Peptides against a protein of PDB entry 4N78. Designs and how they scored, part 322

Target 1, 186 residues: chain A of PDB entry 4N78
Amino acid sequence: HFQVICRLLGYQGIAVVMEELLKVVKSLLQGTILQYVKTLMEVMPKICRLPRHEYGSPGILEFFHHQLKDIVEYAELKTVCFQNLREVGNAILFCLLIEQSLSLEEVCDLLHAAPFQNILPRVHVKEGERLDAKMKRLESKYAPLHLVPLIERLGTPQQIAIAREGDLLTKERLCCGLSMFEVILT
Target 2, 155 residues: chain B of PDB entry 4N78
Amino acid sequence: MAELQMLLEEEIPGGRRALFDSYTNLERVADYCENNYIQSADKQRALEETKAYTTQSLASVAYLINTLANNVLQMLDIQASQLRRMESSINHISQTVDIHKEKVARREIGILTTNKNTSRTHKIIAPANLERPVRYIRKPIDYTILDDIGHGVKW

## One batch from the design tools (peptide; made by RFdiffusion4, then SolubleMPNN)

Design b2_p30_4_s3 (from b2_p30_4, 13 letters changed)
Fold by OpenDDE base, seed 2:
Structure b2_p30_4_s3 (fold): chain B 186 residues (1-186), chain C 155 residues (1-155), chain A 30 residues (1-30)
Amino acid sequence: as target 1 above (186 residues)
Amino acid sequence: as target 2 above (155 residues)
Amino acid sequence: SEKLKQQEDIIEQYREKYPNPKVFQEGMEK
């Protein structure tokens, strides 16, 4: 599903969606969540001593439940705050999944473009074969497929310019060193 | 451009007029040949003359038709070539626009991106001193205390 | 595993040649 969405939206559509999601997340964080956090900080017990380990897990839980009773009983926390946090979480996950899907699509494009752009697959050398000889053979095999040099020889100046621009856009991809997700986390 | 204009405005219309005139002339020739045959005492000579005129007239018409046809074909070829050139120009513009749109889109999404900090794999310098594995005597955590709280499968 | 390796290899090859997607970076500088 995410792959289809990425294909349909393209870079422009993904950018728009991501921007809107960031706005929503920012709004939630700066608005409702911040207010709840402030309120929670006000009601937090000033002195919460770590219960003695001797009480065991149930006793510790009960102790914390008692100390946080006012927080737990805060109905708005359970309803509105947790829902907003869930929405933020979902938005983050959505962004992550979009980025992953986009990366896969870009990789696919790069794989398809590679033979036409003089990008040769890394060859596994079997025992006894010279790497150089195998690489040279591959180069010779794919040399006729190099699109830009071909167009430079046969095409009009306008076609050459378009081919170069297209080649550049094909080669430059986000997966090569850029991350959107890191921006979302900041 | 000049050649196409000449074909459209002069050569083809001229050829059509010539063909029409030839048709009219053929009718006159036919009438002449008929009358000549009727009036001639030497019917064989009249027939030969008619044959000659007919052959000449047909050859003339065929020539006019062929010339006209060739001019029309030439006109169509020129027009087809012009259309192909226009198509090529339109395609070039379209591709240029698409590239531009793609660049804009990439710039927009680029605003939302940062460089991946490839965390340099800190060479975990294995501390040289293999601290002797402190025999963690795993005291078996008796989880039986939790048996009463959960729906434990009564074995 | 082989497919994944191929994907990683292609990314690395393009990354080596084009470490900084310039068109995208033009947006970052704005």
Scores: peptide ipSAE 0.324, ipTM 0.753, DockQ to the pose 0.544
Fold by OpenDDE base, seed 4:
Structure b2_p30_4_s3 (fold): chain B 186 residues (1-186), chain C 155 residues (1-155), chain A 30 residues (1-30)
Amino acid sequence: as target 1 above (186 residues)
Amino acid sequence: as target 2 above (155 residues)
Amino acid sequence: SEKLKQQEDIIEQYREKYPNPKVFQEGMEK
């Protein structure tokens, strides 16, 4: 499903969706979540000292439970905050899934374009075969498929320009070194 | 353009008119030949004249058809060439627009991207010394110590 | 596994040849 969405939206559509999601996330974070955090900070016990180790794990847990009782009660009362956090989580997951799906699409495009762009598949050299010889054979085999050089030889200046631009756009992909998800996390 | 216009406006219509006129003329010639044959005392001569007229008329029609056909073919070739040029131009424009749109889209999404910090996956240099797998003796965590704290269900 | 490896290999090859997607980066600089 996400692959279909990515194909349908393209880069522009994905960008728009991501921007809108970021706005929504920002709005949620700066709005209700921020208010909730501020309120929680006010209710937080000013002095939460680690209880003495002598109380053991149960005693420590009980101590923290007592100290955080008001926070837990407050959090339970504000189900809206949890909903907003879920929405944020869903938005993040959506972005992640879109990015993953887009990456897969890009990889597919790159795989299809590779023979035309002088990108040879890494040949698993079986034991005993010279890597150089295989590489040379592959280069020779795919040399006629090099689109840009072919058009540069046979095409009009306009066609050459378009071919170069198209080649560039084909070669440059997000999956090669860019991440949208990292931007979302910041 | 001028040649195509001449073909469309003058030569082809003219050829069609000429062909129509030729048809009308053929009918007249046929009537003449028939009457001439009936009235002529020398029927053999009349027949020869009829053959001559028929041959001439057919030749003229064939010529007109051939001329018209050639003009039509020429017209079609010119039009086909024009269409191909137009198609090429449209395709060029379309491709240019598509590339531009794609560049815009990429710039837009680029705003939302950052360079992947390729965390150099530290090649976990497998320490050369394969430390012998310390046999994790699973000491069974004796959870029985916790049995005394819970509500003992008396069997 | 093999398909995944091929995908990684192709990405790596393109990354090596075209490490900086310039068209995208033009957007990043804005």
Scores: peptide ipSAE 0.323, ipTM 0.752, DockQ to the pose 0.536
Fold by OpenDDE base, seed 3:
Structure b2_p30_4_s3 (fold): chain B 186 residues (1-186), chain C 155 residues (1-155), chain A 30 residues (1-30)
Amino acid sequence: as target 1 above (186 residues)
Amino acid sequence: as target 2 above (155 residues)
Amino acid sequence: SEKLKQQEDIIEQYREKYPNPKVFQEGMEK
């Protein structure tokens, strides 16, 4: 599903969706969540000492339950705050999945473009074959497919310019060194 | 452009007019030949003259038709060439626009990106010596250890 | 595994040549 979304939206559509999601996340974080966090900080016991381990797991749980009773009983926290946190989480997950799907699409494009851009697949040398001989054979096989050099030889100046720009856009991808998710996390 | 204009405005209309005139002339020639045959005492001579006129007239019409046809074909070829050039130009413009749109889109999404912290993977100084590419046997990270923790939502 | 390896190899090859996509970076500077 995300792959289809990435294909349909392209970079422009993904950018718009991501931007809107970031706005929503920011709004949720700065609005309701922040307010709840502030309220919770005010209600939180300033000194929650770790109960002595001597009380055992049930006693410790009961102690924390007692200390947090007012927080747990806060109905708005369970409904509104947790819902907003879920929405934030879903938005983040959506962004992550979109980025992953976009990366896969980019890799697919790179794989298809590689033979035309003088990027040869790394060939596993079978036992007894010289790596150099295989590489030379591959180079010879794909040499006629080098698009930009071919167009530079046979094309008009306009075609050459378009080919170079297209080649650049094909080579430059987010998956090569950029991350959207890291920006979302900051 | 000038050649196409000449074909459209002068040569083809002129050829059509000439062909029409030739038709009218053929009718006159036919009438003349008929009358000449009737009035001539030497019917054989009149017949030979009629044959000569008929042959000449048919040859002239054939020439006019051929010339007109060639001019029309030439016109169509020029027009086809012009259309191909226009198509090429449109394609170039379209490609340029698409590239531009793509650049804009990439700049826009770029605002939402940061450089991946390239962990300084130590420059694997490719040892200068062509030592056999050490098969980096990436041990597949066995993620099965995580199978016990969470239902992977198969999206 | 082979497909994944191939994908990683392609990414690495392109990354080595184009570690910083310039067109995207033009947007980052704004």
Scores: peptide ipSAE 0.320, ipTM 0.751, DockQ to the pose 0.610; fails the geometry check
Fold by OpenDDE base, seed 5:
Structure b2_p30_4_s3 (fold): chain B 186 residues (1-186), chain C 155 residues (1-155), chain A 30 residues (1-30)
Amino acid sequence: as target 1 above (186 residues)
Amino acid sequence: as target 2 above (155 residues)
Amino acid sequence: SEKLKQQEDIIEQYREKYPNPKVFQEGMEK
């Protein structure tokens, strides 16, 4: 599903969706969640003494549960605040999944473009084969496929310019060093 | 442009008119030859004359057809060349626009991106010397020291 | 696993050659 979304939206569509999601998340965080957090801070017990270790884990839990009972039982916290937090979480997850799907698409594009851009696969040398010889063979095999040099030799100036720009756009991808998710997390 | 215009406006229409006129003339010649053959006492001579006129007329028509055909072919070649040039221009513009749109889109999404902190993958320099796994001689941890502390209260 | 390795390898190769996608970065600076 996310792959289809990525394909349909493209970079621009993804950007728009992400921006809107960020706005929504920001609105949720700065609005409802912040208000609830402030309210919770106000009702938070000022002095929560650590119960004696003698009560054991259940007793300690019960103690804290009792101290926080009013907070936990706050109906609005369960209904509105948690729902908003869920929405934020879903938005974050959505962004992550979109980025992952986009990265996969980009990788596929790079894989398909590699032979045309003088990007050779790393050759696993089988026992007895010289790495250098195999690399040279691969280079020779793919040399005719180098698109930009080919167009530079045979194309018009306009075609050369377009080819270079296209080559650049093909080579530059988010997966090579950029992350949207890191921005979402800050 | 001037050549194409001349072909379209003058040469081809002129050739068509000439061909039509020639057809009309051929009909007149045919009628004449038929009448001449019927009226002539020397049918052999009349036939030879008719053949000569027919051959000449056909040759003239063939010439007109050939000229017209060549002009039409030339016109089509010029038009085909013009279309190819236009197509090339349109393709160039289209590609330029697409590249521009793509760049804009990438800039837009770029606003939402940051550099991946390449965690310095510490090149785990595989220590060249596989230090022989120091046989952890499990010194038996004498847990007997703990025997005195853990009186679990039997419930 | 082999496909994953190939994907990682291709990304790394492109990263080495084009560590900074300039077109995207033009957006980052705004």
Scores: peptide ipSAE 0.326, ipTM 0.761, DockQ to the pose 0.625

Design b2_p30_4_s4 (from b2_p30_4, 16 letters changed)
Fold by OpenDDE base, seed 2:
Structure b2_p30_4_s4 (fold): chain B 186 residues (1-186), chain C 155 residues (1-155), chain A 30 residues (1-30)
Amino acid sequence: as target 1 above (186 residues)
Amino acid sequence: as target 2 above (155 residues)
Amino acid sequence: SEEQERNEDIIQQYQDMYPNPQIFAEGMAE
């Protein structure tokens, strides 16, 4: 699903969606969630001592449940706070999954374009083969597929310019060194 | 442009008119040849003359048709060349627009990105004296105690 | 007589255009 979304939206559509999600998250955080957090801080017990370990896990849980009773009751009464936190969480997850899906699509595009751009993978060398000789053979094999040099030889100046720009745009991808998710976390 | 205009406005219409006039003239020549053959005492000479006029007339018509056909072909070639140039121009504009749109889109998404922090994994220097791992007997945490607290939708 | 003169003019026009059938053949070969 996320791959389909990435393909349909493209860079422009993803940017718009991400911007809107950021606005929503900001609104939730600065508005409703902040108000609830302030209220919860007011009702938070001023002194909460760690119970003795001798009470065991159930006793410790019951102790904390009692200490946090007002908070739990408040949170249960105001399910809106948890819903808003869920919405924020979903938005964050959505952004992460979109970025991951976009990165996969970009990698696929790079891989498909590579033979046409003189980008060759490192080849596994068997025992007794020279890496340089194998790479040279590979280069020679794919040399006819080099699009930009071909257009530079046969194309008009305008076609050459477009081909160079297209080549550059094909090589430059977000997955090469940029992250959207880090911006969302700030 | 001047050549195409000349072909469209002068040469091709002129050739068509010439061909039409030739048809009318051929009919007159045919009538002449028929009358000449009927009236001539020397039928053999009249036949030879008719044959000569027929050959010349056919050659003339063939020339007119050939000239007209060549002019039409030339016109079509010029038009095809113009269409190809137009197509090339449209393609260039289209590609330029697409590249521009892509650059705009990339700028818009780019403002939402930051450089990936290459976290230098500091080599955690393991302290030399590995204290003997105290056998932490993990008592299995019975998570069944939490089953009653969560309104989890059982799918 | 006038119709005969017009026919002679037409005949002359064809003869002037193609005085020799060989010239036509040569012109088509070029």
Scores: peptide ipSAE 0.029, ipTM 0.617, DockQ to the pose 0.004
Fold by OpenDDE base, seed 4:
Structure b2_p30_4_s4 (fold): chain B 186 residues (1-186), chain C 155 residues (1-155), chain A 30 residues (1-30)
Amino acid sequence: as target 1 above (186 residues)
Amino acid sequence: as target 2 above (155 residues)
Amino acid sequence: SEEQERNEDIIQQYQDMYPNPQIFAEGMAE
C-alpha cells in the first residue's frame, strides 16, 4: 500500500502529505498534549520521594499508584490525551513507512538506471576469474549503453543538457543521503 | 517553406488541372482519330497516325501522373520533416517541463529532509603503508549499501 | 540545387520526348 502511495504521489505529493502531517503533529503537541501536560504538572504531587527500597517493587508500585491516583483516574487523560498521542504516533509511523517505501522505489530506479549511467553491478567473481578482466568485459559490454556520453556524441546541445539534467536527477535520490524521518523527529 | 507553398499552391493544383485537361484532350484526339480513319482513303496511314497519337497521349498522361506523384511525394516528405521537427520541439519542451517539475518537487521534499548522520564508522586507520598508486578505478557507486536498509516487507 | 537541376533536366527531357497532347490537338485543329 505505501509503495503504491509513493508511486501515485511522487516527490511533490509526498512532500505535501508530510508537511500536512507535520502541521497536524505540531498542532497536537503544542495544543492538546501541551495543555494536558501542563495540567498534569500542576496536579503532580510536589513531594514524590522515592519510597524506601525496603518496600520492594510491589510496594513501590503501590506507593506511586497511590501518589498518582488522581492522575491515573483522570478520565480525559485516558480518552483525549492518549488518543492524541496515538494520532501523533500514527503520523510518525506513516512518515517512516512512506520514507521506507520511497527509498525502495528510489533504489529500484537507481538499479534500473545503473546500466545507462556507467554503474556496473557488483561482479561476483567465480573462483578462477580475474576481477579486473570481468570488470573490463562488463565495462565494454555496457559502454554503448552509457546515455550521457552517447548523447554528448550524437545529440544536439539541447539534448545534451537534458540528458545531463536527467542523469543528475536520476542519481540524486533521497535514499542516498537524506532522511525525512530525522526531520520529523526534531 | 517556399517550396512547400509552391507545391501546394501551384505545382500540385497545376498538375491536377493538367491531368484533367489531358483527359478532355484524349477524348478529342480519340474522336479525331476515329473520324480521320473513317474519312481517310489511306486506312493504313490513318491507323499509323492513330497509333502515334495514342502513344503520345498515353506517354503524356504517364508523364503528368509521374510528375504529379513526385510532387505529392515531395510535399509529403517536407510535411513529414516539418512534423518531425515539431514533434522534436514539443518533446524538448515536454522534457524541460518535466525536469522542472521534478526539480520543484525535489526542492519541496528536500526541505523536509536532513542529511543522514552517517555514523562515521571509526576510520580504521589502516596503517600508512604506502599504498601503491592504485589507479583510481572509479568504484562503481555501490548501491548495495542500500540493500541493508530494505527491511523486506514480508508479504 | 544540383538535384533540382537534374530534376529540371529530366522534366525537360520528358517534355521534349512527350509533348503535351494539347500541342497535338492544336495542330489537328488546323
Scores: peptide ipSAE 0.031, ipTM 0.600, DockQ to the pose 0.005
Fold by OpenDDE base, seed 5:
Structure b2_p30_4_s4 (fold): chain B 186 residues (1-186), chain C 155 residues (1-155), chain A 30 residues (1-30)
Amino acid sequence: as target 1 above (186 residues)
Amino acid sequence: as target 2 above (155 residues)
Amino acid sequence: SEEQERNEDIIQQYQDMYPNPQIFAEGMAE
């Protein structure tokens, strides 16, 4: 599903969706969640002493349950605040999955473009084969596929410009060094 | 353009008119040959003259048709070449627009990105200029990420 | 240009070889 979304939206569509999600998350965090957190801070016991270890785990739990009774019984916390936190969590997960899916698509594009861009795969050298000789054979095999040099030789100035720009756009991908998810977490 | 115009306005219409006029003239020649054969005392001579005119007439018509056909073919070839040039121009414009749209889209998504923290190397060289690098950080594409996705070349 | 000249020469040769039926019509009208 996320791969299909990435393909359908493209970079522009993904950008728009991510911007809107960031706005929603910001609105939830700075609005409703912040208000609930402030309220919770006000109702939190100012002095919560550690109960004596002699009460055992059940007694300690009961003590904390009693101290936090008002917070636990706060109906709006369970219904509204936790729901908003779920929405934020879902938005974060959505952004993560979109970025991962986009990265996969970009990687696939890079792989498909590699033979046309003079990017040769690492060659497994069998025992007794010279790496240099194998590399030269691969270079010679793929040399006719190098699109930009081919167009530079045979194309019009306009075609050369388009080919160079297309090559640049093909090489430059977000997965190469950019993260959207880190921006969402900040 | 001048050649196409000449073909369309002069050569092809002229060839069509010539062919039509030739038809009319050939009818006159046929009438003459018929009358000459009827009136001539020497029927054999009249027949040989008719054969000569028939051969000449067929050759002239064949020539006119061939000339006209060649001019039409030439016209079509010129038009086809013009269409190909126009198609190429449209394709160039389309590609330019698509590249531009893609660049805009990439700038938009780029605003929503930050540099991946490569955790391994100690020196957080904070790039000094906080100018939102709208510029694609041309880090060398580490294609090693591709090693796990491709079916074929297990390294 | 040379190909056009060759084509024109061929055309002229054919015109000379196969004169327009108008020549026959005029010669018969006289």
Scores: peptide ipSAE 0.024, ipTM 0.598, DockQ to the pose 0.005
Fold by OpenDDE base, seed 1:
Structure b2_p30_4_s4 (fold): chain B 186 residues (1-186), chain C 155 residues (1-155), chain A 30 residues (1-30)
Amino acid sequence: as target 1 above (186 residues)
Amino acid sequence: as target 2 above (155 residues)
Amino acid sequence: SEEQERNEDIIQQYQDMYPNPQIFAEGMAE
């Protein structure tokens, strides 16, 4: 599903969706959630004694659950605050999955373009073969596919300009070193 | 452009007119040959003359058709070349627009990105001062303080 | 007669266009 969404939206559509999601998340965090957190901090017991370690992890959890029972049972907290937190969580997950799907599409594009851009894979050298000789053979094999040099030799000035720009745009992808998800987490 | 115009306005119409004129002339030659054969005392000579005129007339018509056909083919080739040039121009414009749109899109998404950083594990600094366990006094939480919280400020 | 003169002119016109039908046949074969 996310791969299809990435293909349909492209960079422009993804950018728009991500921007709107960020606005929604920001609105939720700075609005309702912040207000609830402030109020909860005010009503929070000032002194919460650590239970004895002898109670073990379950006993400690039950102790804290009991101390916070009244807060957790607050109806508005359950209906509004937790729902908003769920929406934020869903938005974050959506952004992560979109970025992952986009990265996969970009990697595929890079791999498909590589033979035309003089990007050769690292060849496995069998025992007794010279790496340099294999690389030279590969270079010679794919040399006719180098699009930009071919167009520079045979094309019009306008075609050369477009080919160079297209080559640059093909090489420059987000997956090469950029993350949208890290921006969302900040 | 000048060559195409000459073909369209002069050569092809001229060739068509010449072919039409040739048709009318052929009819006159045919009538002449028929009358000449009827009136001539030497029927063999009249027949040979008719054969000569027929051969010449056919050759002339064939030439006119061939010339006209070649001019039409040349016209079509020029037009096809013009269409190819126009197509190339449209494609160039289209590609330029697409590249521009892509650059805009990349700028828009680019502002939403940062460099991939290796997450430094922030050491959870445990609070140094274990505050002494203060006796928990169960005060009932007054939830009325929360009653005003949740009406989204309609901005 | 005027009709003979017109016919001779037409014949001459064809002869002037194609003085030798063989030359035309050779030209079409090229």
Scores: peptide ipSAE 0.030, ipTM 0.615, DockQ to the pose 0.004

